# Peptides against a protein of PDB entry 6TME: the designs that were tried, part 21

Target 1, 324 residues: chain A of PDB entry 6TME
Amino acid sequence: NRLKRAYIALQAWKKAFYSDPFNTAANWVGPDVCSYKGVFCAPALDDPSVLVVAGIDLNHADIAGYLPPELGLLTDVALFHVNSNRFCGVIPKSLSKLTLMYEFDVSNNRFVGPFPTVALSWPSLKFLDIRYNDFEGKLPPEIFDKDLDAIFLNNNRFESTIPETIGKSTASVVTFAHNKFSGCIPKTIGQMKNLNEIVFIGNNLSGCLPNEIGSLNNVTVFDASSNGFVGSLPSTLSGLANVEQMDFSYNKFTGFVTDNICKLPKLSNFTFSYNFFNGEAQSCVPGSSQEKQFDDTSNCLQNRPNQKSAKECLPVVSRPVDCS
Target 2, 324 residues: chain A of PDB entry 6TME as posed
Amino acid sequence: NRLKRAYIALQAWKKAFYSDPFNTAANWVGPDVCSYKGVFCAPALDDPSVLVVAGIDLNHADIFGYLPPELGLLTDVALFHVNSNRFCGVIPKSLSKLTLMYEFDVSNNRFVGPFPTVALSWPSLKFLDIRYNDFEGKLPPEIFDKDLDAIFLNNNRFESTIPETIGKSTASVVTFAHNKFSGCIPKTIGQMKNLNEIVFIGNNLSGCLPNEIGSLNNVTVFDASSNGFVGSLPSTLSGLANVEQMDFSYNKFTGFVTDNICKLPKLSNFTFSYNFFNGEAQSCVPGSSQEKQFDDTSNCLQNRPNQKSAKECLPVVSRPVDCS

## One batch from the design tools (peptide; aimed at target 1 K126 D149 V199)

Design b2_p13_5 (made by RFdiffusion4)
Pose (drawn by RFdiffusion4):
Structure b2_p13_5 (pose): chain A 324 residues (1-324), chain P 13 residues (1-13)
Amino acid sequence: as target 2 above (324 residues)
Amino acid sequence: EYDPPAEYKPFPT
C-alpha cells in the first residue's frame, strides 16, 4: 500500500521532531497523509489515477530534529524544501531510493560532516542547495558531472581545491562563497556552459586568474573577492560581454585596470578595491560615470583618495608575479 | 555581499 509507506515515513519523522515551534506537524495524524501540513500530493507520473506524495515543503518551520532512514520510503518525492529548519546530523543514505529527486534544498540547517554524496545517486537532480550548514572536507569532483542547473555550496566548511571537473558543469549558477577552498581556479572554468553567476567570495584561493575566464560570455555575475589572487587581470576579460557585477576586491592583484574591462557594455558595478593596482584608465575612475559604479579604494593609485601608502606599495608594486 | 536567491522550477511531466 503506497500511501501507507508515506504514512510510516512521516510518522517516523514526527517521532524525531524534538522541537516544532510553529506546531507545523500538529495535523500529522491518521492515514490521510495528503492533508498533512507541508506534505504535497499529486498524480503519479506514470498513472494520473494514482495518488502519491510528490513534495515536502517545510521552509522556515525552524524544526529541530533529524532525517531518519525511513524517509527513504517516500519514493515518489521529487521536491524537498526544508530551508531554515534546525535539522541536524547527516542526510540518510536511504534517500538514494528517492529516484525522482529533482530539487533538494536543505539550506540553513544543522547538517554536518562530509558532502552529502547520496545526492550523486539521483538521476533527475537539477537543484542542489546545501548552503549554510556545516558540511566539510573535500568536494566530490563528480558533482560537476551531474546535469545540475544550480549548485549552492556557500557558507560551509569545505576545504581543498576546486575540482578540475568544474568545466563539465551545465549549471547556470554556482556558489562557493565562504568556505576554505584553496589553490587556483582551474583552467577548465572556460568550458562551463550555461554559466550566468559564479560566486567565490571569501575563500583561500590564490594564483593568477586563468585567461580562460574570458570565454564565459554569458556570465552576468563574477565575484572573486576576499581571496588571495595575484597577478594582473587578464586582458581576456574583455570577452565577458554580458557581465553586470564584477568584484575582485580584497585580493593581491597588481598592475593596470584598462578600459578593455571598464567599458564592457553591460558592466554596471565593478569593484576592485583593496588590491595593489598602480594604474587605472580614466573610464575606470569612480564618480566619473552616471551609469557605471566603480570602487578603487586602497590600491596604489596616484591622485586618488584612500589609497595604500607608498611605503606599503613599492615592495609589492615593484615585484609583480609572473603568471607562469 | 551577493548571494543569489533559490529559484525553483516546475517538475516536468

Design b2_p13_5_s1 (made by RFdiffusion4, then SolubleMPNN; from b2_p13_5, 7 letters changed)
Fold by OpenDDE base, seed 1:
Structure b2_p13_5_s1 (fold): chain B 324 residues (1-324), chain A 13 residues (1-13)
Amino acid sequence: as target 1 above (324 residues)
Amino acid sequence: MYEPEIKYKPIPK
């Protein structure tokens, strides 16, 4: 019996709670699991006459505990939302049995260990949110081979390079922010045909920005701030016809910020502060447009306020990185 | 199928 298995799983999970400050699991008593708070039943896909546990929503329950292996008995779960709790430990490998997994949100918890490779085993997964945890190590390249719509990885402990397979991703939103990713952004990034938002904030990324970024026609948000990028901004950025929010602040960029970038048709906010740019077009000057916001603070610009000193600029500006 | 509410924490800027 599928509901009996669910009962076993949910009772094991309740037992794995260290703290339930809102008494979310207070009614988790008895075999009627469909009445449990945060548990949602639906007709089974393979047999509409059978009721199964199809979803879990424990978002914002502030529950402390761990995910026991018995959760693997919830084989009919397609939606697993447990964000904003205090769950710790690792994601159980037994969750590989949840072959219907469609949305997996364990964000804002205290999970540790390597990337939960069990997520790669789910054939129908569309949304993966593991942000705001303590996952560490390398990002498996295979994550971008999956037909995901959204990949949220930010605020973890991931390190190493961004896989070149990123270009294969069909995701509209990908976040890398606030990890320890290093190396260059792969040139394959330009192949992300469905990309709307990509965020690299606060990593150890370096090198030149690839020219292929300019191929991201559907991108509305591109944030590469707080990294170690060098060189000039690619001229191909003029191809970002739909970009609204663009942030390159807190890097080591040099060169001239061109009209072709600042006059992008959908550009609403462009922040390139805290770099070593030595020139900007008039269209890039803050206040030059009523429709666009610019920030050129703390660069090496002449005749602009709040710029770096000549002493700070000269060593960098005089030795420009050739990205050609 | 019932779809639980999805809430995401914004990324700090």
Scores: peptide ipSAE 0.033, ipTM 0.718, DockQ to the pose 0.046
OpenDDE base, seeds 2, 3, 4, 5: peptide ipSAE 0.028, 0.031, 0.029, 0.030; ipTM 0.706, 0.706, 0.707, 0.700

Design b2_p13_5_s2 (made by RFdiffusion4, then SolubleMPNN; from b2_p13_5, 6 letters changed)
Fold by OpenDDE base, seed 5:
Structure b2_p13_5_s2 (fold): chain B 324 residues (1-324), chain A 13 residues (1-13)
Amino acid sequence: as target 1 above (324 residues)
Amino acid sequence: MYEPPIVYKPIPR
């Protein structure tokens, strides 16, 4: 009996709660699991006459606890939303039995350990949100082989390089922000055909920006701020026909910020502050447009306010990194 | 298979 298995799973989970400040699981009593707060039932896909637990929504419940292995008994769950809790430990491998998993949101918890590779076992997964946790180690390259619409990885402890498989991703939104990713952005990034928003904020990324970024025609948000990028901005960025928000601040970029970038047709905000740019086109000057906002603060620009001193600029500007 | 709508969340900036 599927509901009996669900009962076992949910009771095991309730037992794994250390704190339930809103008494969310107070009604988790008895065999009628479909009446449980945050538990949603639906007709089974394989047998419409059978009612099964199809979804969990415990978002914002502030529950402290862990995910017990018995959750693997929830084999009919397609939606698992438990964000904004205080769940700790690891994502149990027994969740591999949840073959219908479609949306998995464990964001804003206290999960630890490596990337939850169990997520890779779900054939129908479309949404993955593991942000605001303590996941660590390498990002498995296979994540980008998944047909995901969104990949939220930000605010974790991920390290290593960004996998080259990123170019295979069909995701519209990908966040890497506030991790420990290092190395270069893979050139394969330009192959992300559905990408709208990508965020690299606050990592240890370095090297030159790949020219292939300019192939991201659907990108509306590109944020590479707070990294260690060097060299000039790729001239191919003029190809970002739909970019609205672009941020390269807090890097080590040099060279000239070109007119072709600042005149991008959909550009609304372009922040390139806190770099070592030694020139900018007139179209890049803050206040030059009513429709666009620019920030050129703390560069090596002449005749602009709030720039770095010559002492700070000369050592860097005189030795520009050649990205060719 | 029923595909529920994806629930997107704001990304932090």
Scores: peptide ipSAE 0.033, ipTM 0.710, DockQ to the pose 0.076
OpenDDE base, seeds 1, 2, 3, 4: peptide ipSAE 0.029, 0.034, 0.026, 0.029; ipTM 0.712, 0.711, 0.696, 0.715; seed 2 fails the geometry check

Design b2_p13_5_s3 (made by RFdiffusion4, then SolubleMPNN; from b2_p13_5, 6 letters changed)
Fold by OpenDDE base, seed 1:
Structure b2_p13_5_s3 (fold): chain B 324 residues (1-324), chain A 13 residues (1-13)
Amino acid sequence: as target 1 above (324 residues)
Amino acid sequence: MYEPPLVYKPIPK
């Protein structure tokens, strides 16, 4: 009996709660698991006459506890949303039995350990949200081989380089922000044909921006702020026909910010502050447009306010990094 | 019939 297995799983989970401040699991009593708060039943995909647990939504429950291995008995779950709790420990390997997993949201918890590789075992996964946790180590390159629509990795402890497989991703949204990623952005990034939003904020990324970024014609948000990028902005950024929000602030960029970038047709906000740019086109000047907002603060620009001193600029500007 | 997908935002504020 599928509901009996679900009962065992849910009772094991209730037992794994250390704190339930909103008494979310107060009604988790008896065999009628479909009446449990945050538990959603539906007809089974393989047999519409059988009712199964198809979804879990415990978002914003502030529950402290862990995920017990018995959750692997929830084999019919396609939606698993437990964000904004205080769950700790690791994601159980037993969740590999949840072969219908479509949306997995464990964001804003206290999970630890390496990337939850069990997520790679789910053939139908479309949304992976593991942001705001303490996941660590390398990002498996296989994550980008999956047909995901959204990948949220931000605010973790991931390290190493961004896998070159990123170019294979079909995701419209990918977040790397606030991790410990290092190295260059892979040149394969330009192959992300469905990409709308990508954020690299607050990592240890370095090197030159790849020219292939200019191939991201569907991107609306590109944020590479708070890294260690060097060199000039690629001239190919003129290809970002749909970019609305672009942020390169808090890097070590040099050179000239061109008209071709600042005149992008859908550009709404372009922040390139806190770099070492030594020139900008008139179209890049804050206040030059009513439709666009620019921030050129703390660069090496002449005749602009709030710039770095010559003492700060000279050592960097006089030794430009050649990205060619 | 399952619930529809949730709407995700890149960075919560």
Scores: peptide ipSAE 0.034, ipTM 0.720, DockQ to the pose 0.065
OpenDDE base, seeds 2, 3, 4, 5: peptide ipSAE 0.027, 0.028, 0.031, 0.027; ipTM 0.712, 0.695, 0.717, 0.702; seed 4 fails the geometry check

Design b2_p13_5_s4 (made by RFdiffusion4, then SolubleMPNN; from b2_p13_5, 7 letters changed)
Fold by OpenDDE base, seed 4:
Structure b2_p13_5_s4 (fold): chain B 324 residues (1-324), chain A 13 residues (1-13)
Amino acid sequence: as target 1 above (324 residues)
Amino acid sequence: MYEPELKYKPIPK
């Protein structure tokens, strides 16, 4: 039966624990898996008279261990939350059998290897959190073909370019921060119809910002800081009617920061420090607004404090990148 | 088990 399979899986997992400092699995004894700490049962979707393991919550358990292949026997699990542990190794391919997977959170662990492609096999997946691990390699383009609500990829070792399929994503939140992504932001980004928050912090992204960013009408957080972006800020950024937090700091941007950007109606914080901007509108000046916070530090602005030297500015400002 | 709710922490800047 289903609970017997769950018992086999959970006992295999307990055996895969190297350390359980809070004794989370201390009560993982006997066939009554529904009484196990962090194990949640519910009526099966196909037969309400049958009780199944529907969820796992081992968040913040500080458990050291790995995920054994026997976890693939947990075929009724829709919620898998094991963040803030010390699980290592790879995500088992056997988890492809968990066809009801809805929320998968393995964040803040020690997982390694390529992107867990098993996540692509889950037809009902809405929440994917794999941040704060050591996942590496390329991001599969197919991830953005999934009908996900949230995709957390930050603080990993992902490399290569951001897939052009990003525009197909229905996610409201996507994080790329603190990886090794390179290349340009795809122009298809403007097609992300549900996007509220996108974070690119601390990658090796480069080139011009695509004009299509201005199509992200629902975006409230846009952070592209700590990259290698060049050129001027797109004039189309005036279309970000709902942006509240915007950060372009620590790039190689040039040109003029316009009123149309700094006067965005919902803008509360706009950081464009540590670039090579050579001008800003009065509305962009820190202290010019009571409702908005600006940081223009370490640019090539005239008559502003804490700017770069002429020696540092001249080589960059005199050779502006044309993004048109 | 209750209906799933999306839960996440903001990314520290």
Scores: peptide ipSAE 0.033, ipTM 0.712, DockQ to the pose 0.089
OpenDDE base, seeds 1, 2, 3, 5: peptide ipSAE 0.030, 0.030, 0.028, 0.031; ipTM 0.704, 0.701, 0.672, 0.691

Design b2_p13_6 (made by RFdiffusion4)
Pose (drawn by RFdiffusion4):
Structure b2_p13_6 (pose): chain A 324 residues (1-324), chain P 13 residues (1-13)
Amino acid sequence: as target 2 above (324 residues)
Amino acid sequence: SHSYSLSSYSPVS
């Protein structure tokens, strides 16, 4: 009995609810699971006459609990939204039985430990949001082999390198911000298809920017701020024909900012503050344009306000890194 | 394969 399996799964889950501030599971009684708050039923994909539990949405319920293995019984679920709860512990391996999983959002919870690799087992997975948890350790490189449209990893404790496999991703949005990733951005980044937005804010990345970034001609947001990148901006960045938001602030970049970048057509907000740039094109000057917003604070630029001192600048400016 | 409209998201800061 199909809905019985859903009943057992949801009752096993209610048992694990230690605190439900909004009494969200108050009506989770009896066998009519489709009437349970946050449970969404629909016709079976292969038979419109059969009723199935196809979605779970408890966004913003602030429920403290954990996900029990019995949730593996919800075999028809394709949508799972639990943003802003207090669900703790790990994602049960039994969730690999949810073979129709399409969008999985466990953002802003209390999940911990290694990357939830059960997500790799779902053949229809398109949206994966694990941001704002305590996931840690290495990132499974095979995650970029899945045909994910969106990958939100920001605000965890992930470590080590960006996988070389990133160029295989078909994602339109990828976030790595606020982890402890280290090393270089892989040269394969230029092979990412469909990429519109990529956010690296606040990691421990270094090395020079790969010239292959310039191949991302559909990118509208490229944010590499608050890392440790060195070298000059690659001249290939003129290929970012669609970039609208570009932020390289808080790095160790040196050299010139040219109009090759500052005159990009759709570029509206270009922040390169807190680096070691010793020259900039006139068109790159903040306050100079009514359409484009620039920020050059704390660089090594003559005749500009709030720059680094000459004392701090000369050691770094005179010793540029050979990107080789 | 089945398909659904993806949910929107909040920008990262």

Design b2_p13_6_s1 (made by RFdiffusion4, then SolubleMPNN; from b2_p13_6, 6 letters changed)
Fold by OpenDDE base, seed 1:
Structure b2_p13_6_s1 (fold): chain B 324 residues (1-324), chain A 13 residues (1-13)
Amino acid sequence: as target 1 above (324 residues)
Amino acid sequence: SPSFELPSYEPVE
């Protein structure tokens, strides 16, 4: 009986709670698991006469505990939302049995260990949110081979380079922010045909921006701030026809910020502060447009306020990185 | 299959 298996799983999970401040699991008593708070039942996909546990929603429950291996008995769960809790430990490998997994949100918890490779085993996964945890190590390249709509990886401890497979991703939103990613952005990034939002904030990324970024026609948000990028902005950024929010601040960029970038038709905010740019077009000047906001603070610009000293600029500007 | 609303993307602080 599927509900009996669910009962075993949910009771094991209740026992794995160290703290339940809102008494969310107070009614988790007896065999009627479909009455449990945060447990949602639906007709089984293979037999509509059978009721199964199809979803878990424990978002914002502030529950401290861990995920026991018995959760692998929840084989009919397609929706697993447990964000904003204090769950710790690792994601159980037994969750590989949840072959219907569609939305997996474990964000804002205390999970540790490597990337939860069990997520790669779910053939129907469309939404993956593991942000605001302590996941570490390499990002598996295979994550981008999956047909995901959204990939939230931000605020973790991921290291190494961004996989070249990123170009295969069909995701509209991908966040890398506040990790320890290093190396260059892969040139394959330009192949992300469905990309709307990509965020690289606060990593150890370096090198030149790939020209292929300019192929991201659907991108509305591109944030590469707080990294170690060098060289000039690619001239191909003029191809970002739908970009609204663009941030290159807190890098080591040099050269001239061109008119073709600042006149992007949908551009609302463009921040390029805290770099080593030595010139900007008039269209890039803060206050030059009522429709666009610019920040050119702390560059090497002449005749602009709040710029770096000549002493800070000269060593960098005199040694431009050739990205060609 | 049943679906929950996807969490809105919030700017990363």
Scores: peptide ipSAE 0.031, ipTM 0.724, DockQ to the pose 0.511
OpenDDE base, seeds 2, 3, 4, 5: peptide ipSAE 0.025, 0.026, 0.025, 0.031; ipTM 0.687, 0.662, 0.690, 0.716

Design b2_p13_6_s2 (made by RFdiffusion4, then SolubleMPNN; from b2_p13_6, 7 letters changed)
Fold by OpenDDE base, seed 5:
Structure b2_p13_6_s2 (fold): chain B 324 residues (1-324), chain A 13 residues (1-13)
Amino acid sequence: as target 1 above (324 residues)
Amino acid sequence: MPSFELPSYEPVT
C-alpha cells in the first residue's frame, strides 16, 4: 500500500522535527496522509484508481529538523518544496527511489555536505533549487547533462571550477552566486542555447571573460560582479541583443568600455564600477541616456567623478592583461 | 553589495 508507506515516511519525518513553530505537522496523525498539512495527493500515474502522495509543500514553515531516510518511501512524490525551513544534515540517498521527482526545492535551509548527488539520479528533474544552504565541495559536471529548466546553486560553499559541461545545459536560469567557485568561466558557456539569466556574483572566478559569452543571444541578465576577472571586456558582447541587466562591477577589468556594449538595444542597466577601466564611450557615461542606467564609479576614467587615484590606477592600467 | 531576487516555481497545489 503506497499510502501506508507514505504514512511511515511522514511519521518518521515528524519524529525528525526538532521544532515546528507553526504547528504544521500538528494534524499529521493517523493513516489519512492526504489530509496532512503540506501533503498533496493525486491519482497515481500508473493506476488512476490509486491515490498517492504526489507532492510536499512545507515552504516557509520554519521547521527545524532533518530529513530521515524513510522519506525514500515517498516513491510517488514529484514535487518536493521545503524551502525556508531549518532542516539540517544531508539529503538522504534514499530519495533516489523518488523516480518521479520533477521539482526539488530545499533552498533556504541548513543542509550540509557535498552536492546532493541523489538529484542526479532523478530522470525527470526539471527544477533544482538548493540555494541558501551549506553545501560544499565541487559541483558535479553531470548536473549540466540534465534537462533542467533552472539551476539555483547560489549562497552555498561550493568551490573548485565551473564544469565545462555547462555548455550542455538547457537551463534558462543558472545561479552560481555567493559561492567559492574559482578559475575561468568555461568557453562552452556560449553553447547555452536557452540561457536567459546567469549570475556569478561573489565568487573567486578569475581570468579573462570568454569571447563566447557574446553568443548568448537570449540572455537578459548577466552578472559577473564581485570576482577577480581581468582584461578587457570582450568585443563580442555586442552580440548580446537581449541583455537588459549587465554587471561587471568589483573586478579587475581594464581597457575601454565601447559604444557597441553601451548601445546594446535592450540594455537597461550596465554596471561596470569598481574596476580599472581607463576609458569609456560617451554612450557609457551615466546620465547620457534616459533609457539606460550606467555606473562608472571607481574606475580609472579621466574627467569623471568618484574615480580611483592615479596611484591606484597606474600600476594596473599600465600593465593590462592580454586576453588574446 | 547589490541584492537580487531570483525566480521560483509555484508551490504545490
Scores: peptide ipSAE 0.035, ipTM 0.687, DockQ to the pose 0.068
OpenDDE base, seeds 1, 2, 3, 4: peptide ipSAE 0.028, 0.034, 0.024, 0.024; ipTM 0.717, 0.665, 0.692, 0.703

Design b2_p13_6_s3 (made by RFdiffusion4, then SolubleMPNN; from b2_p13_6, 7 letters changed)
Fold by OpenDDE base, seed 1:
Structure b2_p13_6_s3 (fold): chain B 324 residues (1-324), chain A 13 residues (1-13)
Amino acid sequence: as target 1 above (324 residues)
Amino acid sequence: MPSFELPSYEPVK
């Protein structure tokens, strides 16, 4: 009976394909859905004697189409991987019936509409990858209340501010890059106890960096490049004991880049180019270390190559933003 | 945690 429902769902999906360049669904014929390419069956969790569709893997199939509501019949699916296709439309609300959803990867598609709130209904979700789509609107605060390990939001059309609830996230990786997020980074960011990698690249974020970033002692990658951040770098960044990759380039930062930042013990790459920094410690100078790579290009530094003109610097440097 | 013999989550590009 469960496989019969799966058959209905999968046949409805096949009918929703506009193009299948690799003929991935060519063998999607007949009731034996467990033999379908990209369909994986396993014993049901509630009854090991019953075989169910537990996973879908259509990654890199270049399939054009949409997700029909009949996919809600795949109630035993825990893994849904359909990245690198050309699926369009919205994520069906009927997927709320997939209560075992553990990994949801719809990345690199053509999905549109608001954040797929159906993802919030899945109690066991650990990985959410919706990057490289056309999702729009505000990010629901509730996403960070979920016990996710990874949240990939980059390369979408999300707008508004980053929710204050970010500090509640247990995720090790969060990507905001290449959206339309605005406002400040919430001070609650310092409460992200499991954070290893966070990426803010290419948004409309502004204001001062919160001091609480320095509490992210497990972070290995921190990229805030290509935004509108202002003020000085927080002195508390000296607390980033495990940071390896740090990028503040293409912002409006001012002030002095300190030894305490550039001497971070695991720092491998630190890019602070294309800002308005007016000084740097000797430890921040490119080539000062064999173990660390720095980029100080296009700042307001004296006696350094490839800096901004005095005409460009003076209006900004003479009007420092007080972040206190 | 579901225990299925399925492909693992793909790493970040």
Scores: peptide ipSAE 0.033, ipTM 0.737, DockQ to the pose 0.279
OpenDDE base, seeds 2, 3, 4, 5: peptide ipSAE 0.027, 0.029, 0.031, 0.026; ipTM 0.705, 0.711, 0.724, 0.712

Design b2_p13_6_s4 (made by RFdiffusion4, then SolubleMPNN; from b2_p13_6, 7 letters changed)
Fold by OpenDDE base, seed 5:
Structure b2_p13_6_s4 (fold): chain B 324 residues (1-324), chain A 13 residues (1-13)
Amino acid sequence: as target 1 above (324 residues)
Amino acid sequence: MFSLELPSYEPVK
């Protein structure tokens, strides 16, 4: 019965293919769905004597098509990997029936519409990769209430603010990069106790960096480049004991880049170029360390190469934003 | 260091 449902689903999906350049679904013929390329069967968790479709892997198949509602018949699927295709349309709500969903990777497709809220219905979801699509609108706050290990949202059309619920996330990796997120980074960010890597690159984020960033003791990568951040770097950044890669470039930061930041014990690369910093500690100077790389390009620093003109600097540096 | 480029998850077994 389960394999018959899977057959119906997979045949409906095959019919929803507009193009299959590699003939991936060429063998998707007949009732033996476990022989289908990219379809993986396993014993059912509730009945080991029953074989079920447990996974889909169509990564890099360049398939054009859509996800039909009949995919909701794949009720035993825990792994759904269909990245690097040309699937379009929306994620079917019928996928709510896939209650075993553990890893959902639809990245690098042509999906559109709002955040796929069906992903919130999966109780066991650990990995969510929806990057490199055309998802739009608001990020639902509930995404961070889920026990996800990784949340990949980058390269979409998400708008509005980052939810304050971010502090509840147990994810080690979160990407917001290359969206249209706006507003401030929530102060609750400091509560992300498991965070290793967070990327905000290329959004419309603004305001001051919250001091609570300094509470991210496990963060190894912090990239906030290409935004509209203002003010000074928080002194609490000295608490980033494990940060290796830090990027604040292409913002509107002002003030002094301190020794306490540049001497962070694990810091390997610190880019603070294309801002309005008016001073830096000697430890922040590019070439001052063999173990650390710094980029201070295009700031308002005195006696440094490749800085902004006084004409560009004066209007900003003379009116620093107070973040206190 | 994490890349924004697409990693491939381990194929389904």
Scores: peptide ipSAE 0.036, ipTM 0.751, DockQ to the pose 0.059
OpenDDE base, seeds 1, 2, 3, 4: peptide ipSAE 0.031, 0.029, 0.024, 0.031; ipTM 0.733, 0.722, 0.696, 0.733

